Peptides against a protein of PDB entry 4N7V. Designs and how they scored, part 141

Target 1, 222 residues: chain A of PDB entry 4N7V
Amino acid sequence: TLRSITSPLVAHRLKPIRQKTKKAVVSILDSEEVCVELVKEYASQEYVKEVLQISSDGNTITIYYPNGGRGFPLADRPPSPTDNISRYSFDNLPEKYWRKYQYASRFVQLVRSKSPKITYFTRYAKCILMENSPGADFEVWFYDGVKIHKTEDFIQVIEKTGKSYTLKSESEVNSLKEEIKMYMDHANEGHRICLALESIISEEERKTRSAPFFPIIIGRKP

## One batch from the design tools (peptide; made by RFdiffusion4, then SolubleMPNN)

Design b2_p23_5_s3 (from b2_p23_5, 7 letters changed)
Fold by OpenDDE base, seed 5:
Structure b2_p23_5_s3 (fold): chain B 222 residues (1-222), chain A 23 residues (1-23)
Amino acid sequence: as target 1 above (222 residues)
Amino acid sequence: DEEKELEEMLEEALKEEEKLEEE
């Protein structure tokens, strides 16, 4: 099943973006829908031959072939759906579209990992919790030039000197220089606070059922 | 590079479609 290889993509709160490759264009729309446009070139003109339009929650996929499959000239936005469209739920998506959906999902997840959900300014650093899940990326930009980037898989450290290294185990973290441990301690505290705020704000958002509270900025740069 | 990986995934997805058109 499609669910065995990916979960429904989540594009909520993501800013619009349009990224062109040689054979496709992927977009997050103002509506937070995700579009994959398959592009072919004829006589030095690019045409959109197929479009997958995925709902913001990933559960609905609309597929259409512009201009009766003849293609529509590539523009600055996806072509509008025609009357002859196929609509699928996530669990009913034909297998032939699974790889395209998976691409869209991975793209969205990448965008989420670069999209601030909570920005928290401390005395020493700008902390950013990203939108991706599970295990959201967490970045700490210290005002003195040190950077720490935490992901589910690793911790990247960039020192003042520009020296960069990646830590993939607790033992490596424990082997850090004392000076770097101080930065790590601060980063971890900022991370804890952001996670706590995320939980509290999300709960209030659920109760209020209003406009999204995220992204949010806490504090200000000194 | 994650972006490169995504492009490769897309290219692979498109190859299957191209093969069907060439047949």
Scores: peptide ipSAE 0.065, ipTM 0.701, DockQ to the pose 0.735; fails the geometry check
Fold by OpenDDE base, seed 3:
Structure b2_p23_5_s3 (fold): chain B 222 residues (1-222), chain A 23 residues (1-23)
Amino acid sequence: as target 1 above (222 residues)
Amino acid sequence: DEEKELEEMLEEALKEEEKLEEE
């Protein structure tokens, strides 16, 4: 099943973006829908032959073939659906479209990993919890130039000198120099606070049924 | 750089799709 290889993508709160490759264009629209345009070249002109439009919650996929399958000239936005539109739920998506959905999902996940959900200014650093899940990326930009980037898989450290290295285990973290441990301790505290605030705010969003509270900024740069 | 990273990821995904169509 599609569910065994990916979960429904989540594009909520993401800013519009359009990324062109040789064979496809992927977009997040103002509506927070995701569009994958499949591009073919004929006589030195690019045409959109197929469009997958995915809802912001990833559960509905609309597929259409512009201009009766003849293709529509590539433009600065996806072509509008006109006729011969197919609509699928995530669990009923034909297998031939699964890779294209995964493509969109990976794109959205990458965008989410770069999209601030909570920005928290401490005395020493700007901390940012990102939108991706599970295990959201967490970045700490210290005002003195040190940077720490935490992901589910690793921790990257960039020192004042520009020296960069990656830590992949708790043992490697424990072997850090004392000076770097101080930065790591601060980063971990900021991370804990952001996760706690995320939980509290998300619960209030659920209760209030209001517009999204995220992204949020807490504190001010000194 | 972020835009380039997205492009590379998309290109890799498309290459995988082409391999499956040839199989």
Scores: peptide ipSAE 0.057, ipTM 0.694, DockQ to the pose 0.364; fails the geometry check
Fold by OpenDDE base, seed 2:
Formats: structure tokens, C-alpha cells, sequence
Structure b2_p23_5_s3 (fold): chain B 222 residues (1-222), chain A 23 residues (1-23)
């Protein structure tokens, strides 16, 4: 099943993006819908032959073939749906479209991993908790040039000298130089605080019918 | 063929996002 490969994408709170490649264009729209446009070139003109329009919650996929399958000239936005529109739920999406959906999902996850959910300024660093889930990325930009990037899978450290390395286990973290441990400790504290804030704010969002509270910025750069 | 394109798209997207982060 598609669900065994990926979860429904979540594009809420993401800024609009349009990424063009040679054969496709992926977009996050103002509506927070995600569109995958399949592009073909004919006579030095690019045409959109197929569009997958995915709802912001990833649960509805609308597929259409612009201009009756003849294609529509590539523009700055996806072509509007015309006749011969197919609408699917996530669980009923034909297998032939799974890869395209998977790409859209991966793209969205990537964007989410780069989209600030909580920005927290400390005395020493700018901390950022990202939108991706589970295990949101967490970045710490120390004002002195040190950077720590935490993901679900690893911790990347960039030292003042520009030396960069990746930590993949607790043992490696424990083997860090004392000076780096200080940065790590601060990063971990910032991370804890961001997670706590996320929990509190998310709970309040659930209780209210207001607009999303995220992204949020806490504190100011000294 | 479409698979390769999607992979390339993802790689490009990653690069662009990295650039934006560094700015």
C-alpha cells in the first residue's frame, strides 16, 4: 500500500515554493496544496502534460491532464484543472501515481526540515526547531560561528575553524572535546526548551479555533 | 526515467534549501 511507503504529506504552514526541474515542477501553493507538474518539451516549448494536485493534508489527490492530455504551456503556476479530472483519496491512489506522490511527500518533508517552527534566541545562539516530523530537525547557530544541526539520525557539528563532522551514536557524542561539549550542552538545553514550548503552544492551538500560532520567534539576538 | 528525474529534483531542492539556510 502507499501507506506502507509514506504517510500523507503535510504542507500546512509552509511557504509557497515552486521548484522546476527539466521534467517536472513541484509547487507548494498559497493554498498550501502541493502540485506536481509533469513537463514535456515540444518544439522548444515546455508543456505540462499531467498534474497531481495534493491537498494540504495529503489525503486528497486530484489528477488531471491539461488540455485533454495535449498539454498546457508551462507557466508560473500549475494549469487549472480542466475536464477529465480524477479524484482519489490517499488510500485509493492508483499505484502508478505512488512514485509521484512519494516525491511530493519527500519534497514537502525536506521543505519542512528547513522551515522554522520555533526560533529561540539565547545569549549565545539562535536555536531553530523545524517543522518536520517525527523528530524535527533542530539547528543551533552560535554567534561565535559554531553550528550544531540535530536530526533524527545524526548530529552535525561545525566548529569555529570550519571543521565539520557528524555524530551518529551516543558514544561519539560522549567522546567530544570538552570545549565542544559545552556547545552541545547549550544546544541540548535549547532543544529541550523548544520542544517544551512546542508542546504548550500546540495544546493551545488545539483548544482554539484561531489561526496557527506557528511559526513563532522567542527572544531576540543580543 | 521519471524516477531519475524525481531524484534529481529532490537533490536540487536540497541544494537550494541549503543555500537559503546559509544566507
Amino acid sequence: as target 1 above (222 residues)
Amino acid sequence: DEEKELEEMLEEALKEEEKLEEE
Scores: peptide ipSAE 0.047, ipTM 0.639, DockQ to the pose 0.161; fails the geometry check
Fold by OpenDDE base, seed 4:
Structure b2_p23_5_s3 (fold): chain B 222 residues (1-222), chain A 23 residues (1-23)
Amino acid sequence: as target 1 above (222 residues)
Amino acid sequence: DEEKELEEMLEEALKEEEKLEEE
């Protein structure tokens, strides 16, 4: 099943973006819907032959073929659906579209990994918890130039000198210089706080069913 | 790999946007 490969994408709270590749254009719209435009080139002109429009919660996929399948000239936004529209739920999406959905999902996940959910200013750093899940990215920008980027898979450290390295195991983390460990400790504390705040705020959102509270900024740069 | 290409391009684009916001 598609669900065994990926979860429904979540594009809520993401800013609009449009990214073109050779064969496709992927967009997050103002509506927070995600569009994958499949592009083909004919006579030095690019045409959109197929569009997957995915709802912000990833559960509804609308597929259409612009201009009756003849294609529509590539523009600055997806072509509007006109005719021959197919609508699927996530679980009923035909297998032939799974790769395209995965493409959209990964795109959204990447955008989410760069989209601040919580920004927390400490005495020493700007901490940012991102929107991606599970295991949201966490970045710490120390005011003295040190940067720590935590992902589910690794920790990247950029020292004051510009020296950069990636840590992929606890053993490597434990082998850090003492001076770097201090930064790591601060980063971890900031991370803990952001996760705690996320939990509390999310629970309040659930209770109130109001407008989203995120993104949120806590504190200010000293 | 189209996905990898997209991810790489997006990563670069997002870095540029971040720089513009800091400026």
Scores: peptide ipSAE 0.046, ipTM 0.623, DockQ to the pose 0.071

Design b2_p23_5_s4 (from b2_p23_5, 8 letters changed)
Fold by OpenDDE base, seed 5:
Structure b2_p23_5_s4 (fold): chain B 222 residues (1-222), chain A 23 residues (1-23)
Amino acid sequence: as target 1 above (222 residues)
Amino acid sequence: SEMEELEKMLEEALEEEEKLEKE
């Protein structure tokens, strides 16, 4: 099943983006829908032959073939759906579209990992909790030039000298120089605070049923 | 880059689909 290879994509709160490749254009729209436009070149002109339009929650996929499959000239936005459209739920998506959906999902996941959900300014650093889940990326930009990037899989450290290294285990973290441990401690505290705030704010969003509170910025750059 | 890796993945997938359509 499609669910065995990917979960429904989640494009909520993502800013619009349009990324062109040789054979496709992937977009997050103002509506937070995700579009994959399949592109074919003919006579030095690019045409959109197929469009997958995926809802912001990933659960609905609309597929259409512009101009009855003849294609529509590539523009700055996806072509509008025509009368001959197919609509599928995530679990009913034909297998022939699974790879395209998977691409869209991974693209959205990547965008989420680079999309600030909470920005928190401390005395020493700019901390950023990203939108991806589970295990959101967390970045710390110390004002003195040290950088720490935490993911579910690793911690990347960039020292003042520009020396960069990746830590993949607690043992490696524990082997850090004392100076770097101080930065790590601060990063961990900032991370804890961001996670706590995320939880509190998300609960308030649920209660109020209002417009999204995220992204948020806490504090100010010194 | 991660984006380039995604682009490569898509291109490979599309090439496979095109082969299947020609067969």
Scores: peptide ipSAE 0.231, ipTM 0.815, DockQ to the pose 0.682; fails the geometry check
Fold by OpenDDE base, seed 4:
Structure b2_p23_5_s4 (fold): chain B 222 residues (1-222), chain A 23 residues (1-23)
Amino acid sequence: as target 1 above (222 residues)
Amino acid sequence: SEMEELEKMLEEALEEEEKLEKE
């Protein structure tokens, strides 16, 4: 199943973006829909041959072939859907489109990993919990120049000297110099607080059903 | 970069799809 390789993408609260590659253009629209435009070059002109338009919640996929499959000249936005459209639910998406959906999903996850959900200013650092899930990225920018970036897979440390290294195991974290451990402790505390706030705010958001509460900024830079 | 990796993955996927369409 498609679910075995990816979950439905979630593009809520993401800012519009358009990323062109050699063979595709991927966009997050103002509507928070995600579009994958498959691009072919012919006679020195790029044409969009296929578009996957995915709903903001990832559950609906609209596939269309611009200009009756002849292609539409690549522009600054996806071509409008034509009459030859197919609409699928996530679970009914034909297998031939799974890799394209997976690409869109991974792109969205990448954007989410760089999209602040909670910004928390402490006495010593700017802490940022990102939108990606599960295991949201967490960045700590210390005012003295130290940076810690936590992901589900690793912790990256940038020291005052500019020395950078990645930690992938608890043993490596435990082997850190004492001075770096202090930064790590602060980062972990900030992370805990952000996660707690995320939980509380998300629950209130669920109850009110009004408008998104995120992104949120807590505190101010000293 | 992560984007370059994604681009590579997409290119590989498209190449595989094109191969399957030709068979």
Scores: peptide ipSAE 0.237, ipTM 0.819, DockQ to the pose 0.766
Fold by OpenDDE base, seed 3:
Structure b2_p23_5_s4 (fold): chain B 222 residues (1-222), chain A 23 residues (1-23)
Amino acid sequence: as target 1 above (222 residues)
Amino acid sequence: SEMEELEKMLEEALEEEEKLEKE
């Protein structure tokens, strides 16, 4: 099943973007839908031959072939769907489209890992909890130049000197120099606070059914 | 880069699809 290789993508609250590659263009639209345009070159002109348009919640996939399959010249936006449109649910998507969907999903996840959900200014640092899930990325930019980046898989530290290293286990974290542990302690506290606030705010969003509360900024830069 | 890895993955997927269509 498609679920065995990926979950439905989630593009909610993401800013519009258009990324061109050699064989495709992937976009997040103003509507928060995701479009994958498959590109072929003929006589030094690029044409869009196939489009996958995925809903913001990842559950609906609309597939169409521009200009009756002849292709439409590549432009600054996806071509509009006209005729011969196929619409699928996530669980009913034909297998031939699974890898294209997986590509879109991974792209969205990457964008989410770089999209602030909560920005929290402390006395010493700018803390940022990102949109990706599970295990959202968390960045701490200390005003003195130290940076800590936490992911589900590792912790990256960049010191004032520009020296960088990656920690992949608790034992490595415990073996840090005392001066670096102070930064790590502050980062961990900021992370805890952001996670707590995320939980509280998400619950209020659920209750009110209002416009999204995220992204949010808490505190002020000193 | 992460984007280059995604591009490579897509290219490989498209090449596999083209092989299956010829078979």
Scores: peptide ipSAE 0.223, ipTM 0.815, DockQ to the pose 0.736
Fold by OpenDDE base, seed 2:
Structure b2_p23_5_s4 (fold): chain B 222 residues (1-222), chain A 23 residues (1-23)
Amino acid sequence: as target 1 above (222 residues)
Amino acid sequence: SEMEELEKMLEEALEEEEKLEKE
Protein backbone atom coordinates (compact mmCIF):
# COMPACT_ATOMS: atom_id res chain seq x y z
CA THR B 1 0.00 0.00 0.00
CA LEU B 2 1.02 3.61 -0.40
CA ARG B 3 0.68 3.98 3.34
CA SER B 4 3.42 1.41 3.81
CA ILE B 5 5.95 3.61 2.02
CA THR B 6 4.82 7.08 3.10
CA SER B 7 2.29 8.91 5.20
CA PRO B 8 0.01 11.57 3.77
CA LEU B 9 2.00 14.74 3.33
CA VAL B 10 1.19 17.72 5.50
CA ALA B 11 1.78 21.10 3.94
CA HIS B 12 -0.08 23.22 6.46
CA ARG B 13 1.71 26.40 7.54
CA LEU B 14 4.34 26.05 4.85
CA LYS B 15 5.31 29.06 2.82
CA PRO B 16 4.81 28.94 -0.93
CA ILE B 17 7.78 27.62 -2.84
CA ARG B 18 8.50 26.53 -6.38
CA GLN B 19 11.43 24.25 -6.98
CA LYS B 20 12.41 23.40 -10.52
CA THR B 21 14.40 20.32 -11.31
CA LYS B 22 15.34 18.79 -14.63
CA LYS B 23 12.29 16.58 -14.87
CA ALA B 24 9.81 18.19 -12.55
CA VAL B 25 8.68 21.28 -10.77
CA VAL B 26 7.39 20.86 -7.26
CA SER B 27 5.43 23.65 -5.68
CA ILE B 28 3.74 24.49 -2.47
CA LEU B 29 1.00 26.91 -3.42
CA ASP B 30 -0.52 29.78 -1.50
CA SER B 31 -3.41 27.43 -0.84
CA GLU B 32 -0.90 25.06 0.79
CA GLU B 33 -1.64 22.51 -1.89
CA VAL B 34 1.32 20.70 -3.36
CA CYS B 35 1.81 20.37 -7.09
CA VAL B 36 4.19 18.10 -8.91
CA GLU B 37 4.55 19.10 -12.53
CA LEU B 38 6.23 16.51 -14.69
CA VAL B 39 8.30 18.24 -17.32
CA LYS B 40 9.46 17.10 -20.73
CA GLU B 41 11.63 19.01 -23.12
CA TYR B 42 10.70 19.22 -26.79
CA ALA B 43 12.38 21.46 -29.33
CA SER B 44 14.16 23.40 -26.59
CA GLN B 45 10.86 24.13 -24.86
CA GLU B 46 9.77 22.63 -21.58
CA TYR B 47 6.25 21.27 -21.32
CA VAL B 48 4.23 20.10 -18.37
CA LYS B 49 2.84 16.72 -19.34
CA GLU B 50 1.34 15.63 -16.06
CA VAL B 51 0.34 17.32 -12.84
CA LEU B 52 -0.29 15.83 -9.45
CA GLN B 53 -2.10 18.29 -7.25
CA ILE B 54 -2.17 17.16 -3.66
CA SER B 55 -4.31 18.70 -0.95
CA SER B 56 -2.66 20.35 2.03
CA ASP B 57 -3.50 17.37 4.21
CA GLY B 58 -2.21 14.94 1.62
CA ASN B 59 -5.45 12.98 1.44
CA THR B 60 -6.72 14.08 -1.96
CA ILE B 61 -4.75 13.76 -5.16
CA THR B 62 -5.94 15.34 -8.37
CA ILE B 63 -4.19 14.22 -11.51
CA TYR B 64 -4.54 15.85 -14.88
CA TYR B 65 -2.76 15.89 -18.20
CA PRO B 66 -2.59 19.38 -19.70
CA ASN B 67 -3.92 19.75 -23.24
CA GLY B 68 -5.09 16.17 -23.36
CA GLY B 69 -1.58 14.94 -22.72
CA ARG B 70 0.07 17.13 -25.33
CA GLY B 71 1.50 19.24 -22.56
CA PHE B 72 1.39 22.85 -21.57
CA PRO B 73 4.38 25.19 -21.79
CA LEU B 74 6.16 25.42 -18.47
CA ALA B 75 5.28 28.65 -16.72
CA ASP B 76 5.73 30.28 -13.33
CA ARG B 77 2.80 28.31 -11.91
CA PRO B 78 1.11 24.98 -12.52
CA PRO B 79 -1.26 24.85 -15.47
CA SER B 80 -4.94 24.88 -14.67
CA PRO B 81 -6.62 21.51 -14.39
CA THR B 82 -8.09 20.16 -17.61
CA ASP B 83 -11.62 18.90 -18.00
CA ASN B 84 -10.39 15.33 -17.81
CA ILE B 85 -9.17 15.12 -14.26
CA SER B 86 -8.86 12.14 -11.98
CA ARG B 87 -9.35 12.53 -8.28
CA TYR B 88 -8.14 9.98 -5.78
CA SER B 89 -7.95 9.59 -2.08
CA PHE B 90 -4.61 8.70 -0.57
CA ASP B 91 -5.65 5.10 -0.04
CA ASN B 92 -7.00 4.57 -3.55
CA LEU B 93 -4.20 6.27 -5.48
CA PRO B 94 -3.08 4.03 -8.34
CA GLU B 95 0.31 2.46 -7.77
CA LYS B 96 1.78 4.13 -10.83
CA TYR B 97 1.58 7.45 -9.01
CA TRP B 98 3.04 6.29 -5.71
CA ARG B 99 6.60 7.31 -6.42
CA LYS B 100 5.53 10.74 -7.55
CA TYR B 101 3.51 11.11 -4.40
CA GLN B 102 6.44 9.88 -2.36
CA TYR B 103 8.62 12.50 -3.98
CA ALA B 104 6.13 15.20 -3.10
CA SER B 105 5.91 13.90 0.43
CA ARG B 106 9.66 13.85 0.89
CA PHE B 107 9.97 17.31 -0.54
CA VAL B 108 7.35 18.59 1.85
CA GLN B 109 9.05 16.84 4.73
CA LEU B 110 12.33 18.46 3.75
CA VAL B 111 10.68 21.87 3.62
CA ARG B 112 9.12 21.19 6.99
CA SER B 113 12.52 20.32 8.44
CA LYS B 114 13.64 23.80 7.42
CA SER B 115 10.49 25.63 8.45
CA PRO B 116 10.54 27.19 11.91
CA LYS B 117 7.66 26.21 14.13
CA ILE B 118 9.05 27.71 17.32
CA THR B 119 11.88 30.20 17.50
CA TYR B 120 13.22 30.67 21.00
CA PHE B 121 15.88 33.19 21.87
CA THR B 122 17.97 32.44 24.91
CA ARG B 123 20.76 34.42 26.48
CA TYR B 124 23.28 32.49 24.45
CA ALA B 125 21.53 31.20 21.35
CA LYS B 126 18.72 31.26 18.86
CA CYS B 127 16.87 27.97 19.15
CA ILE B 128 14.55 26.75 16.41
CA LEU B 129 12.17 23.83 16.50
CA MET B 130 11.11 22.88 12.99
CA GLU B 131 7.79 21.70 11.56
CA ASN B 132 8.77 18.19 10.55
CA SER B 133 7.36 15.20 12.37
CA PRO B 134 7.88 12.87 14.03
CA GLY B 135 11.09 13.98 15.69
CA ALA B 136 11.24 17.59 14.57
CA ASP B 137 14.62 19.03 13.73
CA PHE B 138 16.03 21.35 16.34
CA GLU B 139 18.70 23.92 15.61
CA VAL B 140 20.69 26.01 18.04
CA TRP B 141 22.66 28.94 16.74
CA PHE B 142 24.90 30.22 19.49
CA TYR B 143 25.79 33.86 19.20
CA ASP B 144 29.47 33.00 19.45
CA GLY B 145 29.30 30.91 16.28
CA VAL B 146 28.73 27.41 17.62
CA LYS B 147 25.88 25.55 15.95
CA ILE B 148 24.09 22.41 17.02
CA HIS B 149 21.60 20.68 14.76
CA LYS B 150 19.57 17.84 16.22
CA THR B 151 17.55 15.46 14.09
CA GLU B 152 15.84 12.22 14.89
CA ASP B 153 18.89 10.41 13.55
CA PHE B 154 21.90 12.47 14.57
CA ILE B 155 23.37 15.55 16.17
CA GLN B 156 25.60 17.78 14.10
CA VAL B 157 28.02 20.11 15.84
CA ILE B 158 29.84 23.01 14.27
CA GLU B 159 32.50 24.42 16.56
CA LYS B 160 33.89 27.95 16.67
CA THR B 161 36.86 26.81 14.64
CA GLY B 162 34.55 25.66 11.87
CA LYS B 163 35.21 22.04 12.69
CA SER B 164 32.08 20.01 12.15
CA TYR B 165 31.16 16.50 13.15
CA THR B 166 28.12 14.27 13.53
CA LEU B 167 27.15 12.28 16.57
CA LYS B 168 24.98 9.21 16.00
CA SER B 169 25.00 7.56 19.40
CA GLU B 170 24.69 8.44 23.02
CA SER B 171 28.20 7.17 23.63
CA GLU B 172 29.58 9.69 21.19
CA VAL B 173 27.65 12.45 22.90
CA ASN B 174 29.02 11.36 26.24
CA SER B 175 32.54 11.47 24.84
CA LEU B 176 32.34 15.13 23.92
CA LYS B 177 34.85 17.60 25.29
CA GLU B 178 33.68 19.47 28.34
CA GLU B 179 33.56 22.74 26.46
CA ILE B 180 31.19 21.24 23.90
CA LYS B 181 29.09 19.57 26.58
CA MET B 182 28.21 23.00 27.87
CA TYR B 183 26.77 23.91 24.51
CA MET B 184 24.99 20.59 24.29
CA ASP B 185 23.46 21.07 27.72
CA HIS B 186 22.14 24.45 26.70
CA ALA B 187 20.83 23.05 23.43
CA ASN B 188 19.07 20.23 25.24
CA GLU B 189 17.44 22.65 27.64
CA GLY B 190 16.26 24.82 24.78
CA HIS B 191 14.93 21.75 23.05
CA ARG B 192 13.02 20.64 26.12
CA ILE B 193 11.46 24.05 26.48
CA CYS B 194 10.43 24.19 22.83
CA LEU B 195 8.84 20.75 23.01
CA ALA B 196 6.96 21.68 26.15
CA LEU B 197 5.71 24.90 24.60
CA GLU B 198 4.73 23.11 21.41
CA SER B 199 2.60 20.71 23.40
CA ILE B 200 0.89 23.43 25.40
CA ILE B 201 0.27 25.68 22.43
CA SER B 202 -0.97 22.84 20.25
CA GLU B 203 -3.47 21.84 22.90
CA GLU B 204 -4.76 25.38 23.18
CA GLU B 205 -4.95 25.61 19.42
CA ARG B 206 -7.03 22.45 19.36
CA LYS B 207 -9.40 23.75 22.01
CA THR B 208 -9.97 27.14 20.45
CA ARG B 209 -10.30 25.90 16.86
CA SER B 210 -8.60 29.15 15.97
CA ALA B 211 -6.26 30.08 13.20
CA PRO B 212 -2.86 28.46 13.51
CA PHE B 213 -0.79 29.76 16.39
CA PHE B 214 2.41 28.64 14.75
CA PRO B 215 4.95 29.75 13.81
CA ILE B 216 5.79 31.59 17.00
CA ILE B 217 8.76 33.51 18.28
CA ILE B 218 9.60 33.48 21.96
CA GLY B 219 12.00 35.91 23.54
CA ARG B 220 14.17 38.51 21.90
CA LYS B 221 17.56 38.47 20.36
CA PRO B 222 19.96 40.06 22.87
CA SER A 1 22.52 18.11 -0.65
CA GLU A 2 19.17 16.80 0.49
CA MET A 3 17.56 18.47 -2.49
CA GLU A 4 19.96 16.79 -4.85
CA GLU A 5 19.11 13.48 -3.26
CA LEU A 6 15.43 14.14 -3.84
CA GLU A 7 16.11 15.02 -7.44
CA LYS A 8 18.00 11.79 -7.87
CA MET A 9 15.17 9.83 -6.32
CA LEU A 10 12.67 11.44 -8.65
CA GLU A 11 14.86 10.75 -11.65
CA GLU A 12 15.17 7.13 -10.66
CA ALA A 13 11.44 6.87 -10.13
CA LEU A 14 10.67 8.40 -13.51
CA GLU A 15 13.14 6.13 -15.23
CA GLU A 16 11.46 3.13 -13.67
CA GLU A 17 8.04 4.34 -14.76
CA GLU A 18 9.27 4.87 -18.29
CA LYS A 19 10.59 1.34 -18.36
CA LEU A 20 7.31 -0.05 -17.12
CA GLU A 21 5.37 1.91 -19.72
CA LYS A 22 7.55 0.53 -22.50
CA GLU A 23 7.10 -2.99 -21.32
Scores: peptide ipSAE 0.230, ipTM 0.817, DockQ to the pose 0.728

Design b2_p23_6_s1 (from b2_p23_6, 9 letters changed)
Fold by OpenDDE base, seed 3:
Structure b2_p23_6_s1 (fold): chain B 222 residues (1-222), chain A 23 residues (1-23)
Amino acid sequence: as target 1 above (222 residues)
Amino acid sequence: EEEEEEEKKKKELEEWEKETEWL
């Protein structure tokens, strides 16, 4: 099943972006929909032959073939859908489109890992919880130049000297020098607070059913 | 600061795109 390969993508609260590769262009639109444009080159001109337009919640996929399948010249935005469109749910998407959906999903997940959901200023650092899930990325930018980046898979540390290293286990974290442990302790506290705030704010957002509360900024740089 | 973060984000996305050119 497609679900065994990837989860439905979630593009809510993401800023518009357009990224081009040799074979495809992926876009997040102002509507928070995601478009994958499949590109072919003919006579030194690039043409969009196929478009997957995915809803912001990832559950609806609209597929169309510009200009009756002849292709439309590549532009600064996806071509408009034609009258000859196919619409699928995530669970009913034909297997021939799964690779393209997975590409869009991975791109969106990467963008989410770099998109602030909560920014929290402490006495010593700017803490940022990102939009990706599960296990959102968490960055801490200490005002003295130390940086810590936590992911689900690793912790990256950048020291004041510019020395960088990656920690992949609890044993490596426990082996840190005492001065670095102090930064890690502060980062962990900031992370705990951001997760707690995310939970509280998300619950209030659910109750009010209003405009999104995220992204939010808490505190200010000293 | 924000511009540097966006430039870093762009570079990381570009490198990821190169790895996914198998589409």
Scores: peptide ipSAE 0.036, ipTM 0.712, DockQ to the pose 0.105; fails the geometry check
Fold by OpenDDE base, seed 5:
Structure b2_p23_6_s1 (fold): chain B 222 residues (1-222), chain A 23 residues (1-23)
Amino acid sequence: as target 1 above (222 residues)
Amino acid sequence: EEEEEEEKKKKELEEWEKETEWL
């Protein structure tokens, strides 16, 4: 099943973006829908031959073939669905579209990993919890130039000297120099606080049913 | 600062998309 390969993409709270390649254009729209435009070149003109429009929650996929499959010239936005429209749920998406859905999902996940959900200014650093899940990326930019980037898979450290290294295990973290451990401890505290705030704010958001509370900024740079 | 962060994000996305031209 598609679900065994990927979860439904989640594009909520993402800013609009349009990313072009030779073969495709992927967009997050103002509506938070995700569009994959499949591009073909003909006579030195790019044409959109197929569009996958995915709902912000990833559960609905609308597929259409512009101009009866002849394609429309590539523009600054996806062509409007006018003909040859098919609508699928995530669980009913034909296998032939799974790769394209996975492409959209990976793009959205990348965008989420670079989209601040919580920005928290400490006395020593700018901390940023990102939108991706599970295990949201967490970045710490110390005002003295040290940087820590935590992902689900690794921790990247950039020292004041510009020396960069990646830690993939607790043993490697434990082997850090004492000076770097201090930065790591602060990063971990900031991370804990951001996760706690995320939980509290999300619960209040759920209760209030108002406009999204995220992204949020806590504090200011000293 | 925000503009620089957004431009960095955009560049990283552009580089990633070029690497993922597998469609």
Scores: peptide ipSAE 0.037, ipTM 0.715, DockQ to the pose 0.105
Fold by OpenDDE base, seed 2:
Structure b2_p23_6_s1 (fold): chain B 222 residues (1-222), chain A 23 residues (1-23)
Amino acid sequence: as target 1 above (222 residues)
Amino acid sequence: EEEEEEEKKKKELEEWEKETEWL
């Protein structure tokens, strides 16, 4: 099944973006929909031959072939749907489109890992919790130049000297110099606070059914 | 500052997209 390869993508709260490769263009629209345009070159011109338009919740996939499959010239945005539109649910998507859906999902997940959900200013650092899940990325930019980047898989440290290294286990974290442990302790406290705030704010958002509360900024740079 | 963060994000996404040319 498609679910054994990937979950439905989630593009809520993401800013519009357009990225081009040799074979495809992927976009997040202002509507928070995701488009994959399959590109072919002919006579030094690029043409869009196929488009997958995916809903913001990932559950609906609309597929169309511009200009009856002859293709539409590549532009600054996806071509509008015309004739011969197919619409599928996530669970009913034909297998021939699974690789293209997975491509869109990976792109959205990458964009989410770089999209601030909560920005929190402490006395010593700017802390940022990102939109990706599970295990959202967490960045700490200390005002003195130290940076800590936490992911689900590793912790990256950039020292004041510009020296960078990656920690992949608790034993490596425990082996840090005392000076670096102080930064790590502050980063962990900021992370705990951001996760607590995310939970509280998400619950209030659910109760009010208003416009999205995220992204939010807490405090100011000193 | 916010514009510099968006430019950095764009550059990192362009580098990743080149690695996904397996379509």
Scores: peptide ipSAE 0.036, ipTM 0.708, DockQ to the pose 0.105
Fold by OpenDDE base, seed 1:
Structure b2_p23_6_s1 (fold): chain B 222 residues (1-222), chain A 23 residues (1-23)
Amino acid sequence: as target 1 above (222 residues)
Amino acid sequence: EEEEEEEKKKKELEEWEKETEWL
């Protein structure tokens, strides 16, 4: 099943973006929908032959073939759906489209890992909790030049000198120099606070049914 | 600082797109 390959993509709160490869253009629209445009070149002109438009929650896929499948000239935005529109749910998406959906999903997940959900300024650092899930990326930019990037899989440290290394186990974290442990301790505290705030804010957002509270900025740079 | 972060994000996305040319 498609679900065994990927979960429905989640594009909520993502800023619009358009990225082009030779074979495809992927876009997040102002509507938070995701479009995959399949591109073919004819006589030095690029044409959009197929479009997958995916809802912001990933559950609805609209597929259309611009200009009756002849293609529409590639532009600065996806062509509007006109004719030959098919609509599928995630679980009913034909297998021939799964690779394209997976591409969109991976792109959205990457964008989410780089999209601030919570920005928290401490006395020593700018902390950023990202939108990706599970295990959101967490970045700490210390004002003195140290950087820490936490993912679900690893911790990357960039020292003031520009020396960088990756930690993949608790043993490696415990083997850090004492000076780096201080930065790690601060990063961990900032991370804990961001996760706690995310939980509280999300619950209040749910209760109030208000406009999205995220992204949020807490504090200011000293 | 925000502009540098957005430019870094863009570059990393462009690099990732090249890796996904398997479409």
Scores: peptide ipSAE 0.037, ipTM 0.718, DockQ to the pose 0.105

